# Ledger of designs, part 99: peptides against a protein of PDB entry 5EG6

Target 1, 151 residues: chain A of PDB entry 5EG6
Amino acid sequence: RLRSQTVSTRYLHVEGGNFHASSQQWGAFYIHLLDDDESEGEEFTVRDGYIHYGQTVKLVCSVTGMALPRLIIRKVDKQTALLDADDPVSQLHKCAFYLKDTERMYLCLSQERIIQFQATPCPKEQNKEMINDGASWTIISTDKAEYTFYE

## One batch from the design tools (peptide; made by RFdiffusion4, then SolubleMPNN)

Design b1_p27_1_s1 (from b1_p27_1, 9 letters changed)
Fold by OpenDDE base, seed 5:
Structure b1_p27_1_s1 (fold): chain B 151 residues (1-151), chain A 27 residues (1-27)
Amino acid sequence: as target 1 above (151 residues)
Amino acid sequence: SLEELLENAPPVPTLDAGKNLEKVKYA
């Protein structure tokens, strides 16, 4: 189970005020649960509870305070993001981060860059969207707010 | 607990980095 806490994810890093990819570093971030109706802005209110797939979250660099736009964390099945999964987020599974209020844009690793990648609808499975491997993320919880892992 | 600390904290200020994300559309 996952709740609002500090996490680390491979490749995602902040340097010089920008998100970028580093194969040698695990970035330290806060993942914060938001209300579904929380608006985008320069500040947000954290919601209590365990994070479930389908819920809105904020990823904030624990060091710089740099934040990504509001994300919906989604469960990944192979190379698809599940649109209707609502069980608690598990660190045993990869997840995808849908950029809220976009046309199927997902947080994606592309070489050394962090980008938005558009998922493809699954014609035969309306509850799924096809994503690439770069849009599948592994996150690990950490009790250290400023913890950064270097490879 | 960490959860309690977060719940009782004021709104979290952030620096928006969304504008720096390149968009790649499906072709």
Scores: peptide ipSAE 0.236, ipTM 0.742, DockQ to the pose 0.073
Fold by OpenDDE base, seed 4:
Structure b1_p27_1_s1 (fold): chain B 151 residues (1-151), chain A 27 residues (1-27)
Amino acid sequence: as target 1 above (151 residues)
Amino acid sequence: SLEELLENAPPVPTLDAGKNLEKVKYA
């Protein structure tokens, strides 16, 4: 099970002040669990415990301290993101990162670049959104560590 | 765009002083 801790994410890393993708490099990030009502800001309150699908998280680069906007981690079934799954996130299982407060925008790898991808509604299954393979991520937990961020 | 979102995302203050993590390459 995944907790608020340091994780490695395939492809995603920060270089030169920008988020990049690489098939050869793994980026190390802090994944922080937030309250559902936590707003965007320079400071945020983190929660302890296991991360569940549907919860709000922050990904923070362990090296640079750069942070992505608030994300909702969602369970992936094949090429669909499940909107109502709430079980604990498991390592190595596919997940999707929904950009909170957007119209179905997900973090996506496309042509070795990180973009946002707009999922399409699944007409027959209202609790699912159709995503592409690039929007499906794998999380590998690493040992929890403290880092100095360079802004 | 994602870039715009990142630009508007506030930096997170440094956590307690610790180790810097290097990029990890996997075979």
Scores: peptide ipSAE 0.023, ipTM 0.470, DockQ to the pose 0.051
Fold by OpenDDE base, seed 3:
Structure b1_p27_1_s1 (fold): chain B 151 residues (1-151), chain A 27 residues (1-27)
Amino acid sequence: as target 1 above (151 residues)
Amino acid sequence: SLEELLENAPPVPTLDAGKNLEKVKYA
């Protein structure tokens, strides 16, 4: 399970005040749970407790202090993001980061760059959006390793 | 605690996605 804590993710790191991607580097970040009604800003209220899919989070670089805009962490099933999953976030599953208040834009790795990728609606499954492989992320807690897994 | 540190920390610089992250839309 995931809480407001220090985490690491492959490829994503901060250099020169911007977010970059590298296949040889794991970035270390604080992941912070926010209220669903928290507004965007440089000051925000962090909540305690386990993070569930569908909740709003902030990713803050542990080295530079730079943050991404508010994200909604969503569960991934193969190549789809689940819109209605609300169980606790598990390190055993890949996740997707929806940029809050956008038209289905997700944080995505493309050609060693970080971009916004627009997900495609699933016509036959209203609770899912189609994402590419670059929009699926693996998160590992750096505070306590509860599980061992292979990518 | 982490929460205590954040409550007393200066503002957190936030990346402007509109300016710094390229948008790729589906066709």
Scores: peptide ipSAE 0.171, ipTM 0.662, DockQ to the pose 0.050
Fold by OpenDDE base, seed 2:
Structure b1_p27_1_s1 (fold): chain B 151 residues (1-151), chain A 27 residues (1-27)
Amino acid sequence: as target 1 above (151 residues)
Amino acid sequence: SLEELLENAPPVPTLDAGKNLEKVKYA
């Protein structure tokens, strides 16, 4: 399970005051659980407990302190984000980061850039949105020397 | 298939997420 803690994710890095993608450099980030009604801002209150899909989180660079806007962490099934999944976040599965209060915008890797990518509604399934492969992320806890995940 | 749907989907607008970054102070 995942909780408010230090994590690492592939390719996401902060350099020169910006988030960017790097195949060579790995960044460390804090993932903080927020209350669903927490407002956007530089100051926020962190909640304790296990993070569930559908909850609001902040990703903060452990080195620079730079943060992304509020994100909703969502479960990924292949190339779709699940909108109604609410079970505890598993590090065995990929996840997606929906930018809160946007029109289906997700944190996405595109070449060497970190972008917002708009998901497409799934025509046959109301509880799913189609995402680009670059919008699927693997989160790894840094509190342990060893970890297991599935690609 | 989902892959086929994605391949045939119209272009999607994208934005640089880095422009919405902020520095955080913990409460």
Scores: peptide ipSAE 0.033, ipTM 0.567, DockQ to the pose 0.116

Design b1_p27_1_s2 (from b1_p27_1, 10 letters changed)
Fold by OpenDDE base, seed 4:
Structure b1_p27_1_s2 (fold): chain B 151 residues (1-151), chain A 27 residues (1-27)
Amino acid sequence: as target 1 above (151 residues)
Amino acid sequence: SLEELLANAPPVPTFDAGKNLEKVKYA
């Protein structure tokens, strides 16, 4: 299970004040659990507890302090993000990061860029949105706040 | 195409939240 802690994810990296993709690096980030009603900003209040799918989180680079917008962490099933999953986040499964208050925009890897990818609704399954592989992330908890490793 | 869509996809806004690093909580 995942909680507010230091995590690492492949490809996501911050350089020169910008988020970008690196095929050789695993970036180190803090993942912060927020209240659902937490406002957007550079300053925010972090909640205690284990993170569940559907909850609001902040990803902050442990090295640079650069942060992404508020995200909803969602469970991934194949090429789809699940909209109603609320079980505890598992590091054994991929997840997607919905940019809160957007029209189905997800954090996405595209070549060397980090972009917003607009998910496609699933007409047959209203509780799912279609995402590409670049919008599916693997999170690994780490013991070191500023640990970055290369592959 | 998907490739074109990805190429023209908007960037992700970012924030400087460095001051929040000290606020990390662990369950």
Scores: peptide ipSAE 0.330, ipTM 0.771, DockQ to the pose 0.545
Fold by OpenDDE base, seed 2:
Structure b1_p27_1_s2 (fold): chain B 151 residues (1-151), chain A 27 residues (1-27)
Amino acid sequence: as target 1 above (151 residues)
Amino acid sequence: SLEELLANAPPVPTFDAGKNLEKVKYA
């Protein structure tokens, strides 16, 4: 299970004051659980507890302090994001990061860039949205903070 | 626990880089 902690993810890192992609680098981030009604801002209050799919989180670079907007972490099934999954987040599964209050925008790796990619509704399954592989992320828990990892 | 410590901490200041992310619509 995942909870508010330091995590590492491949391809996502901060360089030159921006989020960038690198196949050779692992970024170190704090993942913070937020209350569902937490407002967007440069300051936020962290909530305790295990992170469940569907909950709001903040990803903060452990080195620079740069953060993404509020995200809803969603479970991934193959090439789809599950909209109604609410079980505890598992590191054994890939996840997707929906940018909160957007029209199906997800954090996505495209070539060497980090972008917002719009998911497509599944025609036959209302509880799913189609995402590409670049919008699927692997999170690994780590106790290493303030470091970036290189392959 | 770590999450308990974080919950009791003051608000965390961050730099929001969301505005720098390009938006790509599905074609």
Scores: peptide ipSAE 0.032, ipTM 0.571, DockQ to the pose 0.079
Fold by OpenDDE base, seed 5:
Structure b1_p27_1_s2 (fold): chain B 151 residues (1-151), chain A 27 residues (1-27)
Amino acid sequence: as target 1 above (151 residues)
Amino acid sequence: SLEELLANAPPVPTFDAGKNLEKVKYA
């Protein structure tokens, strides 16, 4: 299970005071679990426990300390983000990072840039949003943790 | 379309907090 710790992800890294993308680099970040009612800010309170899909997290560059706004980590099923999944985050599954309090905006890789991508609702499945492949992320814990792996 | 939205999407806002880690509080 994933907890507040250092994680690594492909494509996302900080360079020149901004978030950038690189297919050749893996960025290292602290992922912090927040309370659902935690306000936005540079200073925040970290919650104890394992990270589940649907929870609010902060991604902080382990090198520069730069942070993204509050994100909701969501489970990905093919080209969709699941809105109601709440099981523990698994390293074997791709995840999406919803920018909290936005109109379906997700952290996305586009042509070596990190951008916001607006997901489209699924008309027949209100618990899903359609995302681009660039909005699907693989994260790997760089700290010792217990994970349940599913193939 | 998704492609159009992607192409025109704004950059992700960030917090420039070089010492942000020092401001983390644990509950």
Scores: peptide ipSAE 0.025, ipTM 0.481, DockQ to the pose 0.672
Fold by OpenDDE base, seed 3:
Structure b1_p27_1_s2 (fold): chain B 151 residues (1-151), chain A 27 residues (1-27)
Amino acid sequence: as target 1 above (151 residues)
Amino acid sequence: SLEELLANAPPVPTFDAGKNLEKVKYA
């Protein structure tokens, strides 16, 4: 189970004051749990507790302090993002980062660039959106605190 | 691109290395 803490992710990296893609570097970020009604701002309130799929989070570079817009972390099943999953986030599974308040836009790696990718609705399943491989992310906790895995 | 994404998004906070704790509030 994941909570507000430091995590590492491949490809997403900050260098020279900018976000960029790097296949050779793992970026270190703080992932912060926010309230669903939290607005964007210079300051934000961090919630305690374990992060669940469907909740709003902020990714902040642990080195530079640069942040991404508010994201909703979603569970990934094969090539789909699950819209209604609400179980605790598991590091054993890939996740997707939906850009909050957008039209199905997800954080995505494409040809060594970080882009936003628009997911396609699943024709037969309203609770799923089709994403590509670049929109599936692996995050690993770097905290030394005790961690409970959730499968 | 991410640059374009950030340009089209609301202002995104950037923390100063020495003042980053001032930007985070805990509930």
Scores: peptide ipSAE 0.019, ipTM 0.486, DockQ to the pose 0.244

Design b1_p27_1_s3 (from b1_p27_1, 11 letters changed)
Fold by OpenDDE base, seed 4:
Structure b1_p27_1_s3 (fold): chain B 151 residues (1-151), chain A 27 residues (1-27)
Amino acid sequence: as target 1 above (151 residues)
Amino acid sequence: SLAELLANAPPVPTFDAGKDLEKVKFA
């Protein structure tokens, strides 16, 4: 079983057609692997295979069916997102979700809101971007092959 | 695999990050 303990009680959740944070509720999501060249849209083609860091994914709410824009899942080292990691995603480790085709924007929890947080380039290491704690997520697997995300 | 297990979920309306997500720069 995956780690079920968390430091934060705030979870990614969809309610009323909006993404928000909740301390009392959690959202279950499907994680779909996409091709790197998959275009943005309501319709997308799901790719088979294990999810690796650096790959493009879609998060779809299992309840409402709402989806986030295309994300690149990245490995986290301390408070940095690794740009070149490509090993299989570990659900026990923190990860970051880069909003594809943005200027270093990452999915971030700030207070009770879901925001785009702009990462800062790491001067000493070109393969890393500095993120805050709110942009680091842990994936918890569910028995329904769904996942909830939390800080 | 995880991707294979979830592949049967249908595509649905996409969240508009430009409108619905606040943009915050790192400071």
Scores: peptide ipSAE 0.019, ipTM 0.407, DockQ to the pose 0.053; fails the geometry check
Fold by OpenDDE base, seed 1:
Structure b1_p27_1_s3 (fold): chain B 151 residues (1-151), chain A 27 residues (1-27)
Amino acid sequence: as target 1 above (151 residues)
Amino acid sequence: SLAELLANAPPVPTFDAGKDLEKVKFA
């Protein structure tokens, strides 16, 4: 038998100088495309064009200006992040955000907290890493150049 | 497209606050 469960929606949000996951509030974010060799910092150069999976991005809160470290946006297939996908980011398709220069750490929500979740490698599929649901995000476009992220 | 809109968002002054996020690992 199959059982369904109601899942509460949580949104990426900035409050009190911290990123958190809120069921009541959501943050509007800019996603800036960076060069793959762009260094970490508050100042960065933004590239023009389409954002593709596998590219380096900065998520910046449109209200506070607070940003996460450099991320690689990756395509999600079921419960896996794809390491080699390079097509344009799709509307409402689930994605994952790998924190650059980490050991398979992904942006993840756990209850109301934002954490780094370590993905498990797929031994039989080198182009995939196993993530949990909290590390799978949906991007929703707004009427402006801002986007809402939620699991 | 979404990809285009995302990439062309205007740059803003930023500060990084995500470096100290807690880590959850699996053995």
Scores: peptide ipSAE 0.052, ipTM 0.500, DockQ to the pose 0.083
Fold by OpenDDE base, seed 3:
Structure b1_p27_1_s3 (fold): chain B 151 residues (1-151), chain A 27 residues (1-27)
Amino acid sequence: as target 1 above (151 residues)
Amino acid sequence: SLAELLANAPPVPTFDAGKDLEKVKFA
């Protein structure tokens, strides 16, 4: 499940064909690893291997089959997304989902809505972008047998 | 304001990728 790091804990959920955030219900998702050159679409080729920060992923609801656009999973440090982190994804770390090929747009929680929020560049640190609190997520694996996070 | 910015932020487009029951699930 995906949980946004906001004052009110909310979980990514799909209902009525729409992505939203629920304080009571959570959805289970597949996180598919894609090639960096994979095109957007309903059909895509999935890669095998451990997911690293900086790689392109596809989030698919296990119940409805609804999917978000291609995302780049990025490591979060405090209120910033790291642009150059490439270590294995860890459940111990917050992450952000950059919408691929956008101008710094991130997957963000706003009340009950899932929106795109534009990150602000960090003038002093070119390898970081400032993100909204609603753009910070945690991933909790439900199948540890087939995927191991770096801890 | 931040509230106004969030209210006017664009939605995220979605796709129907179908079900793949053989892949790893994350909750």
Scores: peptide ipSAE 0.285, ipTM 0.723, DockQ to the pose 0.405; fails the geometry check
Fold by OpenDDE base, seed 5:
Structure b1_p27_1_s3 (fold): chain B 151 residues (1-151), chain A 27 residues (1-27)
Amino acid sequence: as target 1 above (151 residues)
Amino acid sequence: SLAELLANAPPVPTFDAGKDLEKVKFA
């Protein structure tokens, strides 16, 4: 199957039992929708339906089965994560992954590393948190040969 | 760090069918 080249510089990837950011390799992940009250664990109940911003998700590597902790997928507007967006997730928009039950920690890439980045609250906009560029992600379906990007 | 968090949250297998997605970072 043919694929178009992306403009991305780094991809989330799993290698050697670790999550990292690769400029050459990308990981394919399942995004599982969870209930808001679902606890962290080795087993979880998955919901069906379309994923909306603000919902809890589990990212699982399709190859290794390694999973990140529970995340809340949030819509991104410029350099801010929106806390109250609840529309269906769109691949045309950037998103951020809030680590559930943390103090504003977001999934972030720094060089080749995947880290947590603490967002800064927006004093004048209670529904937004300031994130760095590394915490802004684009989700691309692997079943598509052509991708649409919006910067 | 994420590494520390992952140490406390062991990897889990996939339990159901899903759609594969790639997560990318723009330049």
Scores: peptide ipSAE 0.193, ipTM 0.663, DockQ to the pose 0.064; fails the geometry check

Design b1_p27_1_s4 (from b1_p27_1, 9 letters changed)
Fold by OpenDDE base, seed 2:
Structure b1_p27_1_s4 (fold): chain B 151 residues (1-151), chain A 27 residues (1-27)
Amino acid sequence: as target 1 above (151 residues)
Amino acid sequence: SLEELLENAPPVPTFDAGKNLEKVKWA
Protein backbone atom coordinates (compact mmCIF):
# COMPACT_ATOMS: atom_id res chain seq x y z
CA ARG B 1 0.00 0.00 0.00
CA LEU B 2 1.06 3.55 -0.69
CA ARG B 3 1.57 6.20 1.94
CA SER B 4 3.38 9.51 2.21
CA GLN B 5 6.81 8.54 0.93
CA THR B 6 9.27 8.73 -1.90
CA VAL B 7 8.17 7.32 -5.22
CA SER B 8 9.40 6.98 -8.76
CA THR B 9 7.37 7.40 -11.90
CA ARG B 10 8.29 7.14 -15.54
CA TYR B 11 8.36 10.20 -17.79
CA LEU B 12 7.61 12.82 -15.15
CA HIS B 13 10.75 14.87 -14.61
CA VAL B 14 11.91 18.30 -13.52
CA GLU B 15 14.54 20.22 -15.42
CA GLY B 16 15.24 23.90 -15.71
CA GLY B 17 12.71 24.71 -13.05
CA ASN B 18 9.82 23.13 -14.92
CA PHE B 19 8.04 19.83 -15.21
CA HIS B 20 8.67 18.04 -18.47
CA ALA B 21 8.59 14.58 -19.96
CA SER B 22 11.59 12.32 -20.34
CA SER B 23 11.26 8.91 -21.91
CA GLN B 24 14.78 8.08 -20.81
CA GLN B 25 14.45 8.82 -17.11
CA TRP B 26 12.35 7.96 -14.09
CA GLY B 27 11.98 10.87 -11.73
CA ALA B 28 12.07 10.62 -7.97
CA PHE B 29 9.30 12.37 -6.07
CA TYR B 30 7.77 12.73 -2.68
CA ILE B 31 4.08 11.95 -2.57
CA HIS B 32 2.45 13.61 0.43
CA LEU B 33 -1.01 12.95 1.78
CA LEU B 34 -2.96 16.11 2.60
CA ASP B 35 -6.16 16.82 4.43
CA ASP B 36 -9.13 17.28 2.15
CA ASP B 37 -9.50 20.83 3.41
CA GLU B 38 -5.84 21.77 2.94
CA SER B 39 -5.56 24.99 0.97
CA GLU B 40 -3.42 25.42 -2.10
CA GLY B 41 0.04 26.80 -1.52
CA GLU B 42 3.76 26.30 -1.81
CA GLU B 43 3.82 25.36 1.86
CA PHE B 44 1.59 22.59 3.18
CA THR B 45 1.06 20.22 6.09
CA VAL B 46 1.40 16.50 5.58
CA ARG B 47 -0.89 14.00 7.27
CA ASP B 48 -0.10 10.42 8.13
CA GLY B 49 -1.85 7.29 6.97
CA TYR B 50 -2.17 5.11 3.94
CA ILE B 51 -3.21 6.91 0.80
CA HIS B 52 -6.61 6.02 -0.61
CA TYR B 53 -8.05 6.82 -3.98
CA GLY B 54 -10.00 10.03 -3.83
CA GLN B 55 -7.63 11.66 -1.37
CA THR B 56 -5.63 14.83 -1.90
CA VAL B 57 -1.89 14.55 -2.46
CA LYS B 58 1.13 16.67 -3.35
CA LEU B 59 3.88 15.55 -5.70
CA VAL B 60 7.23 17.15 -4.97
CA CYS B 61 10.44 16.61 -6.90
CA SER B 62 12.96 15.12 -4.50
CA VAL B 63 15.83 16.95 -6.16
CA THR B 64 14.55 20.43 -6.89
CA GLY B 65 11.61 20.79 -4.54
CA MET B 66 9.34 21.73 -7.42
CA ALA B 67 5.75 20.79 -6.76
CA LEU B 68 2.52 20.33 -8.65
CA PRO B 69 -0.78 21.79 -7.48
CA ARG B 70 -2.94 19.71 -5.18
CA LEU B 71 -3.97 16.48 -6.85
CA ILE B 72 -6.63 13.91 -6.20
CA ILE B 73 -5.28 10.46 -6.90
CA ARG B 74 -7.84 8.33 -8.71
CA LYS B 75 -8.03 4.70 -9.68
CA VAL B 76 -7.82 3.85 -13.37
CA ASP B 77 -9.82 1.17 -15.13
CA LYS B 78 -8.71 0.77 -18.73
CA GLN B 79 -9.06 4.24 -20.22
CA THR B 80 -11.24 5.66 -17.48
CA ALA B 81 -10.66 7.33 -14.15
CA LEU B 82 -12.94 6.14 -11.38
CA LEU B 83 -14.51 8.95 -9.38
CA ASP B 84 -15.90 6.92 -6.51
CA ALA B 85 -13.05 4.51 -5.77
CA ASP B 86 -11.82 4.93 -2.21
CA ASP B 87 -9.78 1.81 -1.52
CA PRO B 88 -6.07 1.98 -0.66
CA VAL B 89 -3.82 2.92 -3.55
CA SER B 90 -2.16 -0.08 -5.13
CA GLN B 91 1.19 0.21 -6.86
CA LEU B 92 0.10 -2.60 -9.15
CA HIS B 93 -2.61 -0.41 -10.65
CA LYS B 94 -2.24 2.62 -12.81
CA CYS B 95 -3.54 5.84 -11.36
CA ALA B 96 -4.60 9.26 -12.53
CA PHE B 97 -3.95 12.63 -10.95
CA TYR B 98 -6.89 14.98 -11.05
CA LEU B 99 -5.94 18.61 -10.55
CA LYS B 100 -8.08 19.57 -7.60
CA ASP B 101 -10.81 22.17 -8.12
CA THR B 102 -10.58 22.07 -11.91
CA GLU B 103 -13.02 21.03 -14.59
CA ARG B 104 -11.87 17.45 -15.06
CA MET B 105 -8.22 18.37 -15.66
CA TYR B 106 -5.70 15.56 -15.25
CA LEU B 107 -1.93 15.44 -15.20
CA CYS B 108 -0.95 14.17 -18.62
CA LEU B 109 2.10 13.21 -20.65
CA SER B 110 2.07 14.63 -24.16
CA GLN B 111 5.21 13.93 -26.18
CA GLU B 112 7.94 15.73 -24.25
CA ARG B 113 5.56 17.93 -22.27
CA ILE B 114 3.63 17.61 -19.06
CA ILE B 115 0.20 19.16 -19.42
CA GLN B 116 -3.20 19.17 -17.83
CA PHE B 117 -5.67 17.37 -20.06
CA GLN B 118 -9.43 17.57 -19.72
CA ALA B 119 -11.18 14.26 -19.23
CA THR B 120 -14.45 13.53 -20.99
CA PRO B 121 -17.48 12.44 -18.96
CA CYS B 122 -18.79 8.97 -19.57
CA PRO B 123 -22.38 9.37 -20.76
CA LYS B 124 -23.66 6.13 -19.29
CA GLU B 125 -21.45 6.00 -16.22
CA GLN B 126 -21.44 9.03 -13.97
CA ASN B 127 -18.73 7.54 -11.78
CA LYS B 128 -16.19 7.47 -14.62
CA GLU B 129 -14.28 9.91 -16.80
CA MET B 130 -12.44 9.07 -20.00
CA ILE B 131 -8.72 9.88 -19.96
CA ASN B 132 -5.78 9.63 -22.34
CA ASP B 133 -3.10 6.99 -22.04
CA GLY B 134 -0.76 9.78 -21.06
CA ALA B 135 -2.91 10.52 -18.02
CA SER B 136 -2.38 7.01 -16.66
CA TRP B 137 0.61 6.78 -14.35
CA THR B 138 2.56 4.00 -12.70
CA ILE B 139 3.99 4.61 -9.25
CA ILE B 140 6.82 2.65 -7.68
CA SER B 141 7.72 3.22 -4.06
CA THR B 142 11.36 3.86 -3.25
CA ASP B 143 13.33 3.97 -0.03
CA LYS B 144 15.78 6.62 -1.14
CA ALA B 145 14.76 10.03 -2.42
CA GLU B 146 18.01 10.63 -4.30
CA TYR B 147 17.77 7.48 -6.36
CA THR B 148 16.71 7.85 -9.97
CA PHE B 149 16.16 5.33 -12.76
CA TYR B 150 17.41 5.45 -16.32
CA GLU B 151 16.35 3.44 -19.32
CA SER A 1 7.92 5.66 11.02
CA LEU A 2 8.13 7.90 8.01
CA GLU A 3 4.48 8.75 8.45
CA GLU A 4 5.03 9.90 11.98
CA LEU A 5 8.07 11.89 10.99
CA LEU A 6 6.18 13.73 8.29
CA GLU A 7 3.23 14.45 10.52
CA ASN A 8 5.41 16.02 13.16
CA ALA A 9 7.64 17.87 10.74
CA PRO A 10 7.24 21.54 9.92
CA PRO A 11 5.31 22.48 6.79
CA VAL A 12 7.03 21.46 3.57
CA PRO A 13 8.28 24.35 1.47
CA THR A 14 8.05 23.89 -2.28
CA PHE A 15 8.15 25.76 -5.55
CA ASP A 16 4.92 25.62 -7.49
CA ALA A 17 5.93 24.88 -11.06
CA GLY A 18 2.66 23.22 -11.98
CA LYS A 19 0.42 26.26 -12.02
CA ASN A 20 1.69 27.13 -15.48
CA LEU A 21 0.96 23.75 -17.02
CA GLU A 22 -0.67 23.97 -20.41
CA LYS A 23 -4.39 23.26 -20.46
CA VAL A 24 -5.62 20.97 -23.20
CA LYS A 25 -9.18 19.97 -23.97
CA TRP A 26 -10.62 17.30 -26.19
CA ALA A 27 -11.03 18.31 -29.83
Scores: peptide ipSAE 0.150, ipTM 0.714, DockQ to the pose 0.079
Fold by OpenDDE base, seed 3:
Structure b1_p27_1_s4 (fold): chain B 151 residues (1-151), chain A 27 residues (1-27)
Amino acid sequence: as target 1 above (151 residues)
Amino acid sequence: SLEELLENAPPVPTFDAGKNLEKVKWA
């Protein structure tokens, strides 16, 4: 189970006060669970608990404090984002970060840039959206707290 | 800037929580 804590991910890094892509370094971030009705801002209320797919989160650089806009963390299955998955987030699975209140925009790595990538609706499956490999992320907990694996 | 890096969509605002991190509330 993943909770509000420090995590690490590859290809997302903050340097010189800006987000950029890096294949050489893993970025360290705080992932914070928010209420679904939480608004954007430099200040926000953090919900205590385990993070489930479909919930709203904030990624904050542990070094600089720079933050991305609100994201919805979604489960990934073979280059598709699952829209209705609500089980606990597992570090064994890749995830996608939907930019909240956008038209299917996901946080994506393209070449050496971080971009917004618009997912394509699945024609036969309304509960899925097609994403590219660059929009699939791996999260690794860097917290010393005990972690319970979930498969 | 983050906005400069984000392509294929309208600009997305950036936030610096570093100065206000101590003001985060826990629910």
Scores: peptide ipSAE 0.027, ipTM 0.479, DockQ to the pose 0.375
Fold by OpenDDE base, seed 4:
Structure b1_p27_1_s4 (fold): chain B 151 residues (1-151), chain A 27 residues (1-27)
Amino acid sequence: as target 1 above (151 residues)
Amino acid sequence: SLEELLENAPPVPTFDAGKNLEKVKWA
């Protein structure tokens, strides 16, 4: 199970004060669990506990301190983000990062750029949104001591 | 424990660059 800790994800990288993509480097980040009512800002209070899908998180570069806006981490099934999944986040599953309080905008890799990509509603499934491959992420925990595997 | 550390942790200062992310819709 994932909790507030250091993580790594492919492609996402910070350089020159900006987020960008690097195919050769894995960025190191802190993932912090937030309260659902935590406001956006350059400072935030970290919540304890295991991270579940549907919860609000902050990704902070471990080197520069650069941060993304508040994100809701969502479970991914194929090319869809699940809106109602609430089980513990697992490294065995891909995830998507919904930019909180946006119109279905997700953190997305596009070539060498990090962008916001708008998901498309699923016509027959209200609990799913269609995302592209670039909006699907794999997270690897780098904090072995505090990580508990979830099966 | 991690829980203990986080429970009493002060706010974390960061620099937010998210406002500069380009918005893209499906083509």
Scores: peptide ipSAE 0.113, ipTM 0.667, DockQ to the pose 0.078
Fold by OpenDDE base, seed 5:
Structure b1_p27_1_s4 (fold): chain B 151 residues (1-151), chain A 27 residues (1-27)
Amino acid sequence: as target 1 above (151 residues)
Amino acid sequence: SLEELLENAPPVPTFDAGKNLEKVKWA
């Protein structure tokens, strides 16, 4: 089960004060669990406990301290993000990062850029939103500052 | 543990770079 810790994910990297994609590097990030009512800001209070889908998290670069906006970590089922999943986050499954308080915007890899990608509602399944492959992330717990990855 | 240290650490200032992320709408 995942707790607030250092994680690595492919492609997501910080360099020169910006988020960008790197096919050769795995960036190391602190994933911090926040309270659901935590406001956006450069300072935040970390909550104790295991991270569950549907909870609010902060991703902070372990090297630079650069951070993304508050995210809701969501479970992925095929090409859909589940809106009502609340079980503990599993590193064996891909996850999606919904940008909190947006119109279905998700953290997404597009070519060599990190973007916000708008998910499409599923008309017949209210508990799901359709995302693309670039919005599905694999995270790995690590104590390392950075990985080098080769395809 | 490392996890406990992270969870119980006082808030640390960060730099929010997420505001500059490009927004892409579904076609």
Scores: peptide ipSAE 0.070, ipTM 0.614, DockQ to the pose 0.080

